# Ledger of designs, part 120: peptides against a protein of PDB entry 2AKA

Target 1, 299 residues: chain A of PDB entry 2AKA
Amino acid sequence: MEDLIPLVNRLQDAFSAIGQNADLDLPQIAVVGGQSAGKSSVLENFVGRDFLPRGSGIVTRRPLVLQLVNSTTEYAEFLHCKGKKFTDFEEVRLEIEAETDRVTGTNKGISPVPINLRVYSPHVLNLTLVDLPGMTKVPVGDQPPDIEFQIRDMLMQFVTKENCLILAVSPANSDLANSDALKIAKEVDPQGQRTIGVITKLDLMDEGTDARDVLENKLLPLRRGYIGVVNRSQKDIDGKKDITAALAAERKFFLSHPSYRHLADRMGTPYLQKVLNQQLTNHIRDTLPGLRNKLQSQL

## One batch from the design tools (peptide; made by RFdiffusion4, then SolubleMPNN)

Design b2_p20_1_s4 (from b2_p20_1, 12 letters changed)
Fold by OpenDDE base, seed 2:
Structure b2_p20_1_s4 (fold): chain B 299 residues (1-299), chain A 20 residues (1-20)
Amino acid sequence: as target 1 above (299 residues)
Amino acid sequence: SEKQELLEKINAIFEEFEAK
């Protein structure tokens, strides 16, 4: 079953090339969260490279279909520039920015047209994620006043699909009851069947507080549960702290924290990656028979 | 076609793993 995710990647590429000529609900994981919730850091931690645009406000302005493929070699490829292999991940970041600006202009607008990025690496598990723009209520720069609704409409194109799993990213240092990610997930998945909770910024919680009840799935229960992670600080990112060192620090955080020690083996970025790989693989297995029938009917 | 090739590959996977 190791080839199921790469097979679905080929389907995604083929359907992207032909546009909306095929109405297929492909099994995938959509990543949702408020601005600055830590989505980009989670994705970069999977790859072990800095490759996503950074800044204040809306960072992701187009859907990014991120296809991670375990390989003996390390390089990236874009669907929009086939044949070019990127080995410098700074160039990957620049290409994302350039391709985004080509479509949206310089006013920080958004577009529903996805960017398709495939990353081959010995450090990743096979995994496909769709990174979506961060939810916001406040327009920045030359963004239209209704940017909040434009983002929500874009997210709904993905998260309403039956075969879409939802990775809901929420910061622990904010009121989780008011999490944008959990709110939108509850709206489209009221029974919590398709939602995986990720709790970031656990290291930034006020002294004497913790997210133990959430991580134990006791406060806002999801069938697929919650996984806590610790990302690099903004200072660490600016200082180009090594991601490998950050992952070691994350492990140490959970092991040494009185409230999380007993959960440490089911927390952290490496565990999250394993869980997502397994859940996506199983989800593809369950949905592929239906996809086969639909594909046959469209030939 | 690319779609036909992918469909055949999907079918082959199901046959290999005895899945319906």
Scores: peptide ipSAE 0.148, ipTM 0.756, DockQ to the pose 0.201
Fold by OpenDDE base, seed 3:
Structure b2_p20_1_s4 (fold): chain B 299 residues (1-299), chain A 20 residues (1-20)
Amino acid sequence: as target 1 above (299 residues)
Amino acid sequence: SEKQELLEKINAIFEEFEAK
């Protein structure tokens, strides 16, 4: 069972060469959310390293296929830079930025061509995610005025596929009914069969408010439910707060919060990682036979 | 075709997995 995710990783590597002309839908999890929803922080918390580009506006401008592989060693590899092992995750960040700029140019445009990044670590479960550009309505810099629609079009290329699970990342300190992530998920998955909700910024909610009803799956029910997480603040990130310490603080947050204590064992980044590993594994098992048959019929 | 070659490569990955 543990070998299914690595198998899909190899399939993804091969599929990247096929491009958009592939009639095959690989089982995968696409990460969607508005800008500043906390997507990057969730992914970095899985790895336990700071390695994603940071900044204002649209930071992710190409799909990032992030392949996490449990290993005794810690290093990263890019599909576009075969043979090079990255042990400095700052260099990983720089490579993502450089590779993005190489394709999109200096205008901060977007490209649907994925970057494939594999991270080996003893601190991760096997898990593959596709990080997608954050939804936005406001172009920045030299971005085209229709950047919102370009992003939506890019996202739709992933989330409309039947074998794509959707990790919908929404901040708790915003109106969930207006969540960009949940809106797009509802559009392509109206029955909520493929969507996993992640609620970030629970620690930033106004005093006297909580997201208990959301986390209990009572407000906007998803078949796969919701998981709350507490990410590092931007100040913590800038101050290089240790992710391990942040994860401990997250656990403490849920355990000590009157509204969330009863849910604490089903909340937090470690639990999210576990759930995603399990759900992806099961999803792969369910979809691979059909995928193989489809592939064979095309040979 | 290039697509066909890539599909064959993908199929080979499946076969390798099943052979384990």
Scores: peptide ipSAE 0.165, ipTM 0.760, DockQ to the pose 0.593; fails the geometry check
Fold by OpenDDE base, seed 1:
Formats: structure tokens, C-alpha cells, sequence
Structure b2_p20_1_s4 (fold): chain B 299 residues (1-299), chain A 20 residues (1-20)
């Protein structure tokens, strides 16, 4: 059953080679969220490595097709530089930055052309995610004044597709009613059939407040529910805190919190990864048989 | 042609899927 995700990866690679990614309705999970919502931290926690660009403002400026593959060895490969194996994940980060700058230039603009990154690791389940630029309202530096709309248009190319699942990442320490992720998800998925909610920054909520109602799917119901996670703090990231230690701290957080203890076995990054693997696999099984003729006609 | 090669690759992937 886990072999279905690699099949879709081969399809993604084939279509990426001809530059037709935007026109494809492949079964996939698009990751959406506001700037600083914690998307990059969630993805890095899956891999157990620091490998995504960091900084102020818009960090992700091109779609990143992240293909996680369970393997006995640990290394990364890019579709744009075939045959080169990366074992240092700092070099992976640098390659993402370099390839982004090559296409977008120095003005910190965006491009809809995806970067395809495959990560082999013994610590991952088979899983493919499309990381999309964070939604923003404020241009930074030399960004064009309409950058907000450019990002939105790029996101819509992915999330409007019927076979696209939406991983909506929202911080708990902000008003969930104003979540950029849930807002865009509701726009294209009004019945909440394709959306998976991720709630980050649960450890940063004000004393006496909690997100229990959200996590129990009682406040803003999604068919696929919500999963809470606790990412490393910026201080922990800067201090290069071990991700394994952070995952242990996350488990401890849910187990020790009065509002979340009863949900602890259905929370956290490891559980999220498992759920996404299963949901993507099932989604591929259901959708792929109908895509053959459609894909052939789009060539 | 490049289009024909891509189509053959797609068909091969789908044949593998149907065999599972």
C-alpha cells in the first residue's frame, strides 16, 4: 500500500521535466499557512534535519515538492541536479536558496516553477508534500507591491485542484477565525472535505487559554480533523536543539497538559506524519485510476 | 518525439499501478 506514493512521485518528476506542473491534478498535499505559522518547522520535524531556508518575510518563494522516501540510507536529491547526492542538509538548504535566486533574481520575487526535492531517510514514512509560499499582506524590501496577490494566485493554482488535499497550518497563539490557512481552505473547500488542520504554537498560548475545542473538531469542523503539534522555538532552532529532543518535549507537553492529555495519542509530529502517509495513500488509490486518460489528453 | 516518450513513461507507471 505504501508503494503508491512512489508511483505518484515518478509522475510528478515526469511532468516537472516538461514544465507542466500547474496543469496537473495529481493526488497531492499542498501545505498552506501565513508567514511564521510554523510550516517549515513541521516539515523539518518530519525529516529530523534543518534544511529549509530561514529568514524574515517570505522564506519559501517557489513551490517545494518535498518527496520523503523511507530508506536505510540518509541523503537528498534534487530533480534539477540529477546524480548529486546531498548528505549534508545545510548544503540542501543552500541549494534551495541558490536555485530560488537563480529564477527569481535578487528582488525576493516569487516563481510558480517548483523545486523538486527527494529525501531518503530511515526516520521518515513515504510522504509527498508541496510547500507553498506563506501568505502575507505586507511587501518586504524590493518585493513588488502586489506580492500578496501573486502569492495568492500561486496558491490557487494548487488548492483549486479537486485531487489536492490541503494541509492548513495555523498558529494557536493567534485568532483562529483570522487564520489565513483556514480562510483559503474554506474558499476552495467549503465543505471541509480536502482540508487537514494543523495547529502549531500550542505551547505559546496565554495562560488559562487552550485550543481543546479546535483539536476536538468542535469549533471549526473539518472532515479530516485537526492535529496539534509543538515545534522548536526560534531560540531552540538558533541553538541547534536536537529535533529528537524536541519531539520528546512535544510528547511531554501533550501528556502533561490538563486540556490535551486525553488527546495525546492523536497529537504530535510523529502521529501527523503517520496520518498524512495513510491519507495520501488512500487518496492516491481513490483518484489515480481516473487520471490516466486526463493526463494523456493534457500533453 | 519528446511527447511520445513522455506518454510511454506515463503508461508504464499506470500499468504498474494496475498490477498492484
Amino acid sequence: as target 1 above (299 residues)
Amino acid sequence: SEKQELLEKINAIFEEFEAK
Scores: peptide ipSAE 0.166, ipTM 0.777, DockQ to the pose 0.739
Fold by OpenDDE base, seed 4:
Structure b2_p20_1_s4 (fold): chain B 299 residues (1-299), chain A 20 residues (1-20)
Amino acid sequence: as target 1 above (299 residues)
Amino acid sequence: SEKQELLEKINAIFEEFEAK
């Protein structure tokens, strides 16, 4: 059977080129979470490269359609600059920033216009994610006071769609009941049918506390469950700890932690990537009939 | 067109599914 994710990628590119039809509901995974929840770090961990903008506040200011493609070669390319292959992922970061600023200006505003980035790598599984701006209540820079609602409205354009899966990223060292990601997911997916929970910062929880009940899907159950991950700390990032080493440390964390050892094989970034690949593939398969009909109607 | 090509691919996938 043909790989479904690349097929949908081509559809996504084609529809982006001609203008997205509001009636088209492409199967996709939208990544949602509060500021500093660890969304970008999760995505970088998939690629094994530092390539996303960093900073305080809402760093992602445009939807980033991240198309991961397993390949023997490693490079990135943008839909907006065809033919240019990026092998330096710092240049990828700079291009994202430049392209973002080109549209939004210098006021740190947001735009609903996606950036389409394809990454070929031997380190990735085929996977398409839409990274969305982090939810916030606090404007930064010259952002308008209603930036929270602008972000929310942007997110709603994705997460309300029936064929959109929601990767809800929540930090474990914060009150999960107040997770922005889980709140918005619950709002648009009250039965928890489309939501995959990611719990970050498990290593930053207070001593004597754990998120075992959450990870075992016993506290706030999602049909698609929860996966815990350990991202690089700010110290690790500042120390230029590579992602490979971080992934090894993540594995060690789960294996050595009394509360998580029994879950270790179903935790961590590599497992998350695999699950997302499978979930998206299955989701595409399930939605393909509708997609076919919609595509036919647009010819 | 690109859409037509994609539709053909989707149709091929459907045919494969239906053949099982």
Scores: peptide ipSAE 0.130, ipTM 0.730, DockQ to the pose 0.190

Design b2_p20_2_s1 (from b2_p20_2, 14 letters changed)
Fold by OpenDDE base, seed 4:
Structure b2_p20_2_s1 (fold): chain B 299 residues (1-299), chain A 20 residues (1-20)
Amino acid sequence: as target 1 above (299 residues)
Amino acid sequence: MQELLQKIDEILDEIDELLK
């Protein structure tokens, strides 16, 4: 039932057009994590292009509904500029930034109004993700002192919904017990039914340490488990290492690491994308019965 | 608005057909 995701995308677009997006309990995956947890890098790795805003602090300041569509062609489209096809992903980045600034202004504030971006690519599986602002406790620039709570409230609008899956992105080189992503997930999904764990920065762990127990779902068990990934380092990004090379390096990392070799076939960005596609498809199938009545009642 | 609501209904119909 691979066509379910595109159909839900069409629903999502239609509901977005009527301004009801925030109140809808559509089957979706919300991406949550602390600042610099690697969320944007994971999403870019799916596409194989650099197209998301980068920087220090809160980079994602509006929900980004990222609709990945497998296609023979490669281009992007925004819902807010219908008919324009973007083939240069730098222009995609600039459009996200411009559209964000148009709504939030220059104060680096946040807005709950989503940006809807569809990416057609031969390198992606059908997958829709909602990238959410990174959780932070430290205001930057002209952000209000309560920005932490504003972000949290925004996230809660998504993650509290019954049909929302949670992609909790946590860095391995930080104390997982203090993961903002896992904390918020535990708050709204205490039984771990809706949460998929992503562990980034496995390559940045101290020598002699590993996240094997986490990845084997033995430490903080989630029903949907954990998937480890290795994103490009800042050095790699600065060195203009392409994503293809980074994905090869990621594969090599897992295969060569004594603690992860046995898990290598169930790790890495390509596997994550596959799992998310399957999880979302199955989740849509499970939740769509009765959706019509529910949606009609919300209109 | 009416056109959008109709579009939503059409999409829901397509979903229902896929779920059969």
Scores: peptide ipSAE 0.353, ipTM 0.890, DockQ to the pose 0.828
Fold by OpenDDE base, seed 3:
Structure b2_p20_2_s1 (fold): chain B 299 residues (1-299), chain A 20 residues (1-20)
Amino acid sequence: as target 1 above (299 residues)
Amino acid sequence: MQELLQKIDEILDEIDELLK
């Protein structure tokens, strides 16, 4: 069963080569959330490396198809740079930035054309995610005044697809009722069938407050539930705090917190990765028989 | 395009075999 995700990755690569990626309803997980919701940190925690662009405002400006593949070796490959193996993840970051700028120009515009990145690592489970631009209301720099709508339109191209699962990333230190991620998810998935909630910044909540009701799926129920995570702080990232140490600290956080201790075995980045692997594998199994028929009718 | 379509079919066949 672990081999289904790599096979779908090969399909994604093939479809990307023909320019039809936007029109294909492949089984996938789209990652959505507001700016600074912690999406990039969640993805980097899966890999155990710093490799995503950082900065203020809209950092992800193209969809990033992140294909994680469990392997004995650690390296990355881009679909647009075939044959080049990246072992330095800073070079991976630079390549994402360069390839983004090549298409969008210097005005920090967005493009719906995906970047396909495959990461082989002994520290990952097989998992494919589509990282999408963070939702924003305020254009920065030379961004067009309608950037909010451009981002929404781009997100809708992915999340409206029936075979798209939605990883809705929301910070705990903000009103969940106002979560951009959950709002867009509810718009396209009103019954909560395709949405997995991720709650970040649990360690940054005000004293005397907790997200227990959310994590117990009692406040805003999702069929697939919620998973809490604790990401590295921006200071920790800038200080190059080891991700392994951060994962240990995350585990300690849940185990020691009075409101979350009873949930600790169903929280944290490693559990999230496992759940997403299982959810995606099952989703592939359920959708692929129908997909072949659809593809044969469209091709 | 034909080569790519063939590749897609081959991958789909491999998937079908795993689902069996």
Scores: peptide ipSAE 0.367, ipTM 0.893, DockQ to the pose 0.737
Fold by OpenDDE base, seed 1:
Structure b2_p20_2_s1 (fold): chain B 299 residues (1-299), chain A 20 residues (1-20)
Amino acid sequence: as target 1 above (299 residues)
Amino acid sequence: MQELLQKIDEILDEIDELLK
């Protein structure tokens, strides 16, 4: 079963080459959330490297198909530059920015054409995620006036597919009832069958408040439940705080917090990675028996 | 296009074998 994710990765790469990525209902996990919800930090914590674009406003402007592969060596490869191995993850970040700008131009617009990035690492489980642009309400700078609707339309191309799981990322220090991630998930998955909740910024909640009811799946129930994580602060990121040290601090946070201690073994980035690996593997197994016939009819 | 279709079929065959 551990080999199913790599095989689906090979399918994704083949379909990307023919430009039909958005029309195919391949088993996948789409990552959705508002701007600054912590999506990029969650993905970087899986890899243990800083490699995603950073900034204010819309950071992710194209879908990023992130294929994590467990390996004895550590390097990255892009589908658009085959044969080039990246060992410096700062160069990975620069390549994402350059490839994004090549297609979208200088106006900070968006494109539905995915970037395909594969990361080999001894620190990851096999896992494929599609990182999508953060939902926004207000255009900034030279962005098109209808940027909110463009992002929404792009997200809908992924999350409306029956075989798409949804990783809904919501910050705990904001009203969960107003979560952009949970709102879009509920629109396309009203029964909560395809949605996995991630709660970030638990360490930034006001003193005397907690997200216990959410994490226990009592407030807004999802079939696949919620997992809380603690990401590095912006200060920690700017100061180049080691991700391994941040993961240890995350573990300590859950173990020492009166409201979360009893959940600590089912919280945090390492547990999230394990759950996503298992969920994706099972989802592939359930989806693939009819895939050949479906793909032949769509090509 | 033909080479890509052949590659897709080969991958699907490998998947089918793993699911048996």
Scores: peptide ipSAE 0.356, ipTM 0.890, DockQ to the pose 0.810
Fold by OpenDDE base, seed 2:
Structure b2_p20_2_s1 (fold): chain B 299 residues (1-299), chain A 20 residues (1-20)
Amino acid sequence: as target 1 above (299 residues)
Amino acid sequence: MQELLQKIDEILDEIDELLK
């Protein structure tokens, strides 16, 4: 069963080559959240490398199909430049930026055309995620005034699919009742069957407040529950704080916090990665038998 | 296109074998 995710990756690559990727209902996990919710940091923590574009406003401007593959070697490959192995993850970041700009131009516009990135690493579990643009209400720079709706329409192309799981990323230091991620998830998954909640910025909550009720699945219950994580601060990222050290600090945070200590074994980035791998594998097993006939009819 | 369709079919066969 460990090879199901890599096989689905091969299907994704094959369908991308024929231009039908947007219409495919393949088992996958779409990552949704507001701008600055911490999505990029979660993904980088899985890889253990800094490789995603950074900045204010909309960072992800094209869907990024991120295929993580457990391997004895560490390197990255893009579908749009086959045969090139990237071992420097700064070059991976630069390639994402260059490929994004090639399609969208310099006006910070968005495009629904995916970037396909595969990362081989001994530090990852097999996992495929679709990173989507962060939801926003305010255009920045030369962005079109309707950018909010363009982003929403793009997200809907993924999250409305029956076989799409939703990783809803929400910051704890904001009103969770107003979470863009949870709102869109509730719209397309009203019974909470396909949604996994991720709560970031737990270390940035006001003194005397906590997200215990949310993490215990008591406030806004999801069938698949919630997982809390602690990402590097922007200062830590700018200072090039090591991700391994940040993961150790995350573990210490949960173990030492009075409100979260009892949940510590079911929190943090490593646990999130494990849960996502297991849930995706099980989801593939459940959906693929019926998918063959559907896929063949679309060819 | 034919080669790609064949590749897809082969992948689906591998998946079916793993699901047995």
Scores: peptide ipSAE 0.366, ipTM 0.895, DockQ to the pose 0.801

Design b2_p20_2_s2 (from b2_p20_2, 9 letters changed)
Fold by OpenDDE base, seed 1:
Structure b2_p20_2_s2 (fold): chain B 299 residues (1-299), chain A 20 residues (1-20)
Amino acid sequence: as target 1 above (299 residues)
Amino acid sequence: SAALQAEIDAILDEIDALLK
């Protein structure tokens, strides 16, 4: 069953050639969260490379289908430029930015047309994620005044699908009751059946506070639970702190924190990656029966 | 496209084989 994710990737690629919109209900994980929730850092930590656009405001402006494939070699490929292998992940970042601008223009608008990126690496587990634009309430630059609703509508095209799992990314240093990620997840998944919670910025919580109750699934229960992570700070990112060192620091954080030590083996980026791999594999297995008939009816 | 349909069918066949 270890090859199910790559097979679904091939289906995704094939369908991407004919469809511009997310009309297909393929088993997948959509990543949702407010701006600055830490989504990009989580994805980069999986790869161990800096490769996603960074900046103020809306960074992700097109859906990014990120296909991670365990391999002996390390390189990236885009579906829109087949045959070109990227070994410099800075060039990967630049290509994402260029391809985004090509479609959206210079007004920092959004497009529902996905970018498909496959990353081969010895440091990853097989995993496919759809990174979606961060939810925002305030237009920036030349964005239209209704950009909030445009983003929401785009997200809904993915997260309303029955076979879509939702990776809801929420910062711990903000009121979780007001989490954009958890709100949208609850709207489309009121019973918490399809949602996996990720809690970022645990290291930035006020002294004397912790997210133990959330991480123990006692405050806002999800069937698939919560996983806490500690990402690099913006200072660390700007200083090009090594991701391997950051992962070690994350492990140390959980082990040394009195509120999280007992959860340490079920926390952190490596554990999150493992859980997502398992969750996606199992989800594919559960949803693929009858897929042929469903797909034929949609073609 | 007939070629695309054939590709999709081939992938689905592989999936079916793996799930058996």
Scores: peptide ipSAE 0.416, ipTM 0.913, DockQ to the pose 0.832
Fold by OpenDDE base, seed 2:
Structure b2_p20_2_s2 (fold): chain B 299 residues (1-299), chain A 20 residues (1-20)
Amino acid sequence: as target 1 above (299 residues)
Amino acid sequence: SAALQAEIDAILDEIDALLK
């Protein structure tokens, strides 16, 4: 069963070559959240490398199909740059930025054309995620005034698909009732069947407050529940704090926090990876029967 | 293309084999 995700990856690659990716309802996990919700940090923590664009405003401007593959070696490769193996993840970041700019220009516009990135690593579980642009209400730079709606329309192309699981990333230090991620998830998944909640920035909550009720699935229940994580602070990222050290600090945070100690074994980035791997594998198993017939009708 | 279709079919065959 562990080979199902790589097989679906091969399907994704094959369909990407035809340019029909947007119309296929393949089992996948779409990552959604507001700007600065911590989506990119979660993905980087999975890999253990800094490799995603950083900055203010919208950093992810194209869908990034991130295919994580457990391997004895560590390297990355892009579908648009076949034959080139990246071992320096700074070069991976630069390639994402260059490829994004090539299509969108320098005006910070967005494009629905995905970037396909595969990362081989001994530190990852097999997992495919589609990182989507962060939801925003305020255009920056030369962005069009309707950028909010352009982003929403792009997200809807993914999250409306029946076989798409939704990783809804919300910061704990903001009003969860106003979470962009949970709002869009509820719009397309009103029964909470396809949504996995991720709560970031638990370490940045006001003194005397906690997200215990959320993490215990009592406030806004999702069938697939919530997982809390602690990402590196912007200061830590700027200071080049090691991700391994950050993961250790995350574990310590949950273990030492009075409100989260009892949940510690079901929290944190490593646990999230395991859950996502299992959820995706099971989802593939459930959805692939009959896929051949569906695909033949679309080809 | 015929080659692409063959590739897709081969992948689907492998998936079916794993699901049995």
Scores: peptide ipSAE 0.420, ipTM 0.915, DockQ to the pose 0.812
Fold by OpenDDE base, seed 3:
Structure b2_p20_2_s2 (fold): chain B 299 residues (1-299), chain A 20 residues (1-20)
Amino acid sequence: as target 1 above (299 residues)
Amino acid sequence: SAALQAEIDAILDEIDALLK
């Protein structure tokens, strides 16, 4: 069953070539969250490289289909530039930015057309995620005044699909009841069957407060539960703090925190990656039967 | 295209083989 994710990747690539990617209900995980919720950091921590665009406001402006593939080698490939292998992840970041700007222009607008990026690495599990633009309320710069709704509409194209799992990323240092990620997830998945909760910024909570009840799935229950993570701060990212060191610090955080030590083995980025790999694999197994018939009707 | 359809069918065949 370990080959199911790569097979779905091949399907994604094939359908992307004919412009049907957005309309397909393939098994996948869509990543949703507000701006600065920590989505990009989670993805970079999986790869162990800095490769996603950074900046103020809306950084992700096109869906990024990130296909992680366990391999003995480390390199990246884009579907839009076949045959080119990227070994410098700074060049990967630049290519994402360039390809985004090529389609959206310079006005910081958005496009629903995905960028397909495959990363081969010995440090990853097989995993496919669709990184989506962060939800926002306020346009910045020359963004259109209705950017909030444009983003929402784009997200809905993915998360309304029955075979789409939702990775809802919420910061712990904000009111979880007001989480944009959990709100949109609840709208399209009211029974919490397709939603996986990720709680970031646990290290930034006020003294005397914790997210224990959330992480124990007692406050806002999800069938698939919650996983807490500690990402690098923006200062750490700007300072080029090593991701490996950050992952060690994350482990230490959970082990040493009175409220989380009992959960430590079920927290952190490595555990999240493992869980997502397993859940995606199982989800593919459950949803692929009958896919042929469904796809034939859409072709 | 016929080639693309053949590719998709081949992938689906592999999936079916793994699921049986």
Scores: peptide ipSAE 0.419, ipTM 0.914, DockQ to the pose 0.814
Fold by OpenDDE base, seed 4:
Structure b2_p20_2_s2 (fold): chain B 299 residues (1-299), chain A 20 residues (1-20)
Amino acid sequence: as target 1 above (299 residues)
Amino acid sequence: SAALQAEIDAILDEIDALLK
């Protein structure tokens, strides 16, 4: 069963070649969240490298199919430039930006055409995520006034699929009841069957407040629960703080926090990665029966 | 293409083999 994720990766690659990726109901995890919710930081923490576009406004402007593959070596490959191995993850970031701009232009527009990125690393578990553009209400640059709806429509192409799990990323220092991620998840998954909650920015909550009830799945219950993480601050990112050091700090945060200490073993980026690997594997196993017939009908 | 379809079928065969 450990080979299921790689096999689905191969399917994704094959279907990408025919431009059918967005229309397929393959077992997958779509990452959703508001702008600045911490999605990119979560993904980078999995890899242990800075490799995603950063900046103001919409960071992710095309779906990024991020295929993490456990390997003895560390490098990245893009489906659109086969044969080129990237060992410098800054070059990976630049390639994402260049490939995005190639399709969307310089107006900061969006495109539903995915970028397929595979990362081989000894530090990752097998895991495939589809990083989606952050939800926003404010156009930036030369974006059209309806960019919010364009983003939502793009997200809906993924999250409405029955076999799509939803990684809903919400910041703890904002009203979770108004979380863009949880709202869209609730819209397409009203029973909370396909949604995994990630709570970021727990370290940025006001003194005397905590997200214990959320993390214990008591406030806005999801079948698959919530996992809290602590990402690097923007200052730390700009200062090139090592992700490994940040992960240690994250562990310390949960262990030392009176509200989260009892949850510490079920919190943090490493635990999240394990859970996602397990849930995706199980989900693939559950959904693959009959896949041939389903896929043939979609081809 | 026929080649692509064959590739997809091969992957599906591997999936079926793992699920048995």
Scores: peptide ipSAE 0.414, ipTM 0.913, DockQ to the pose 0.831

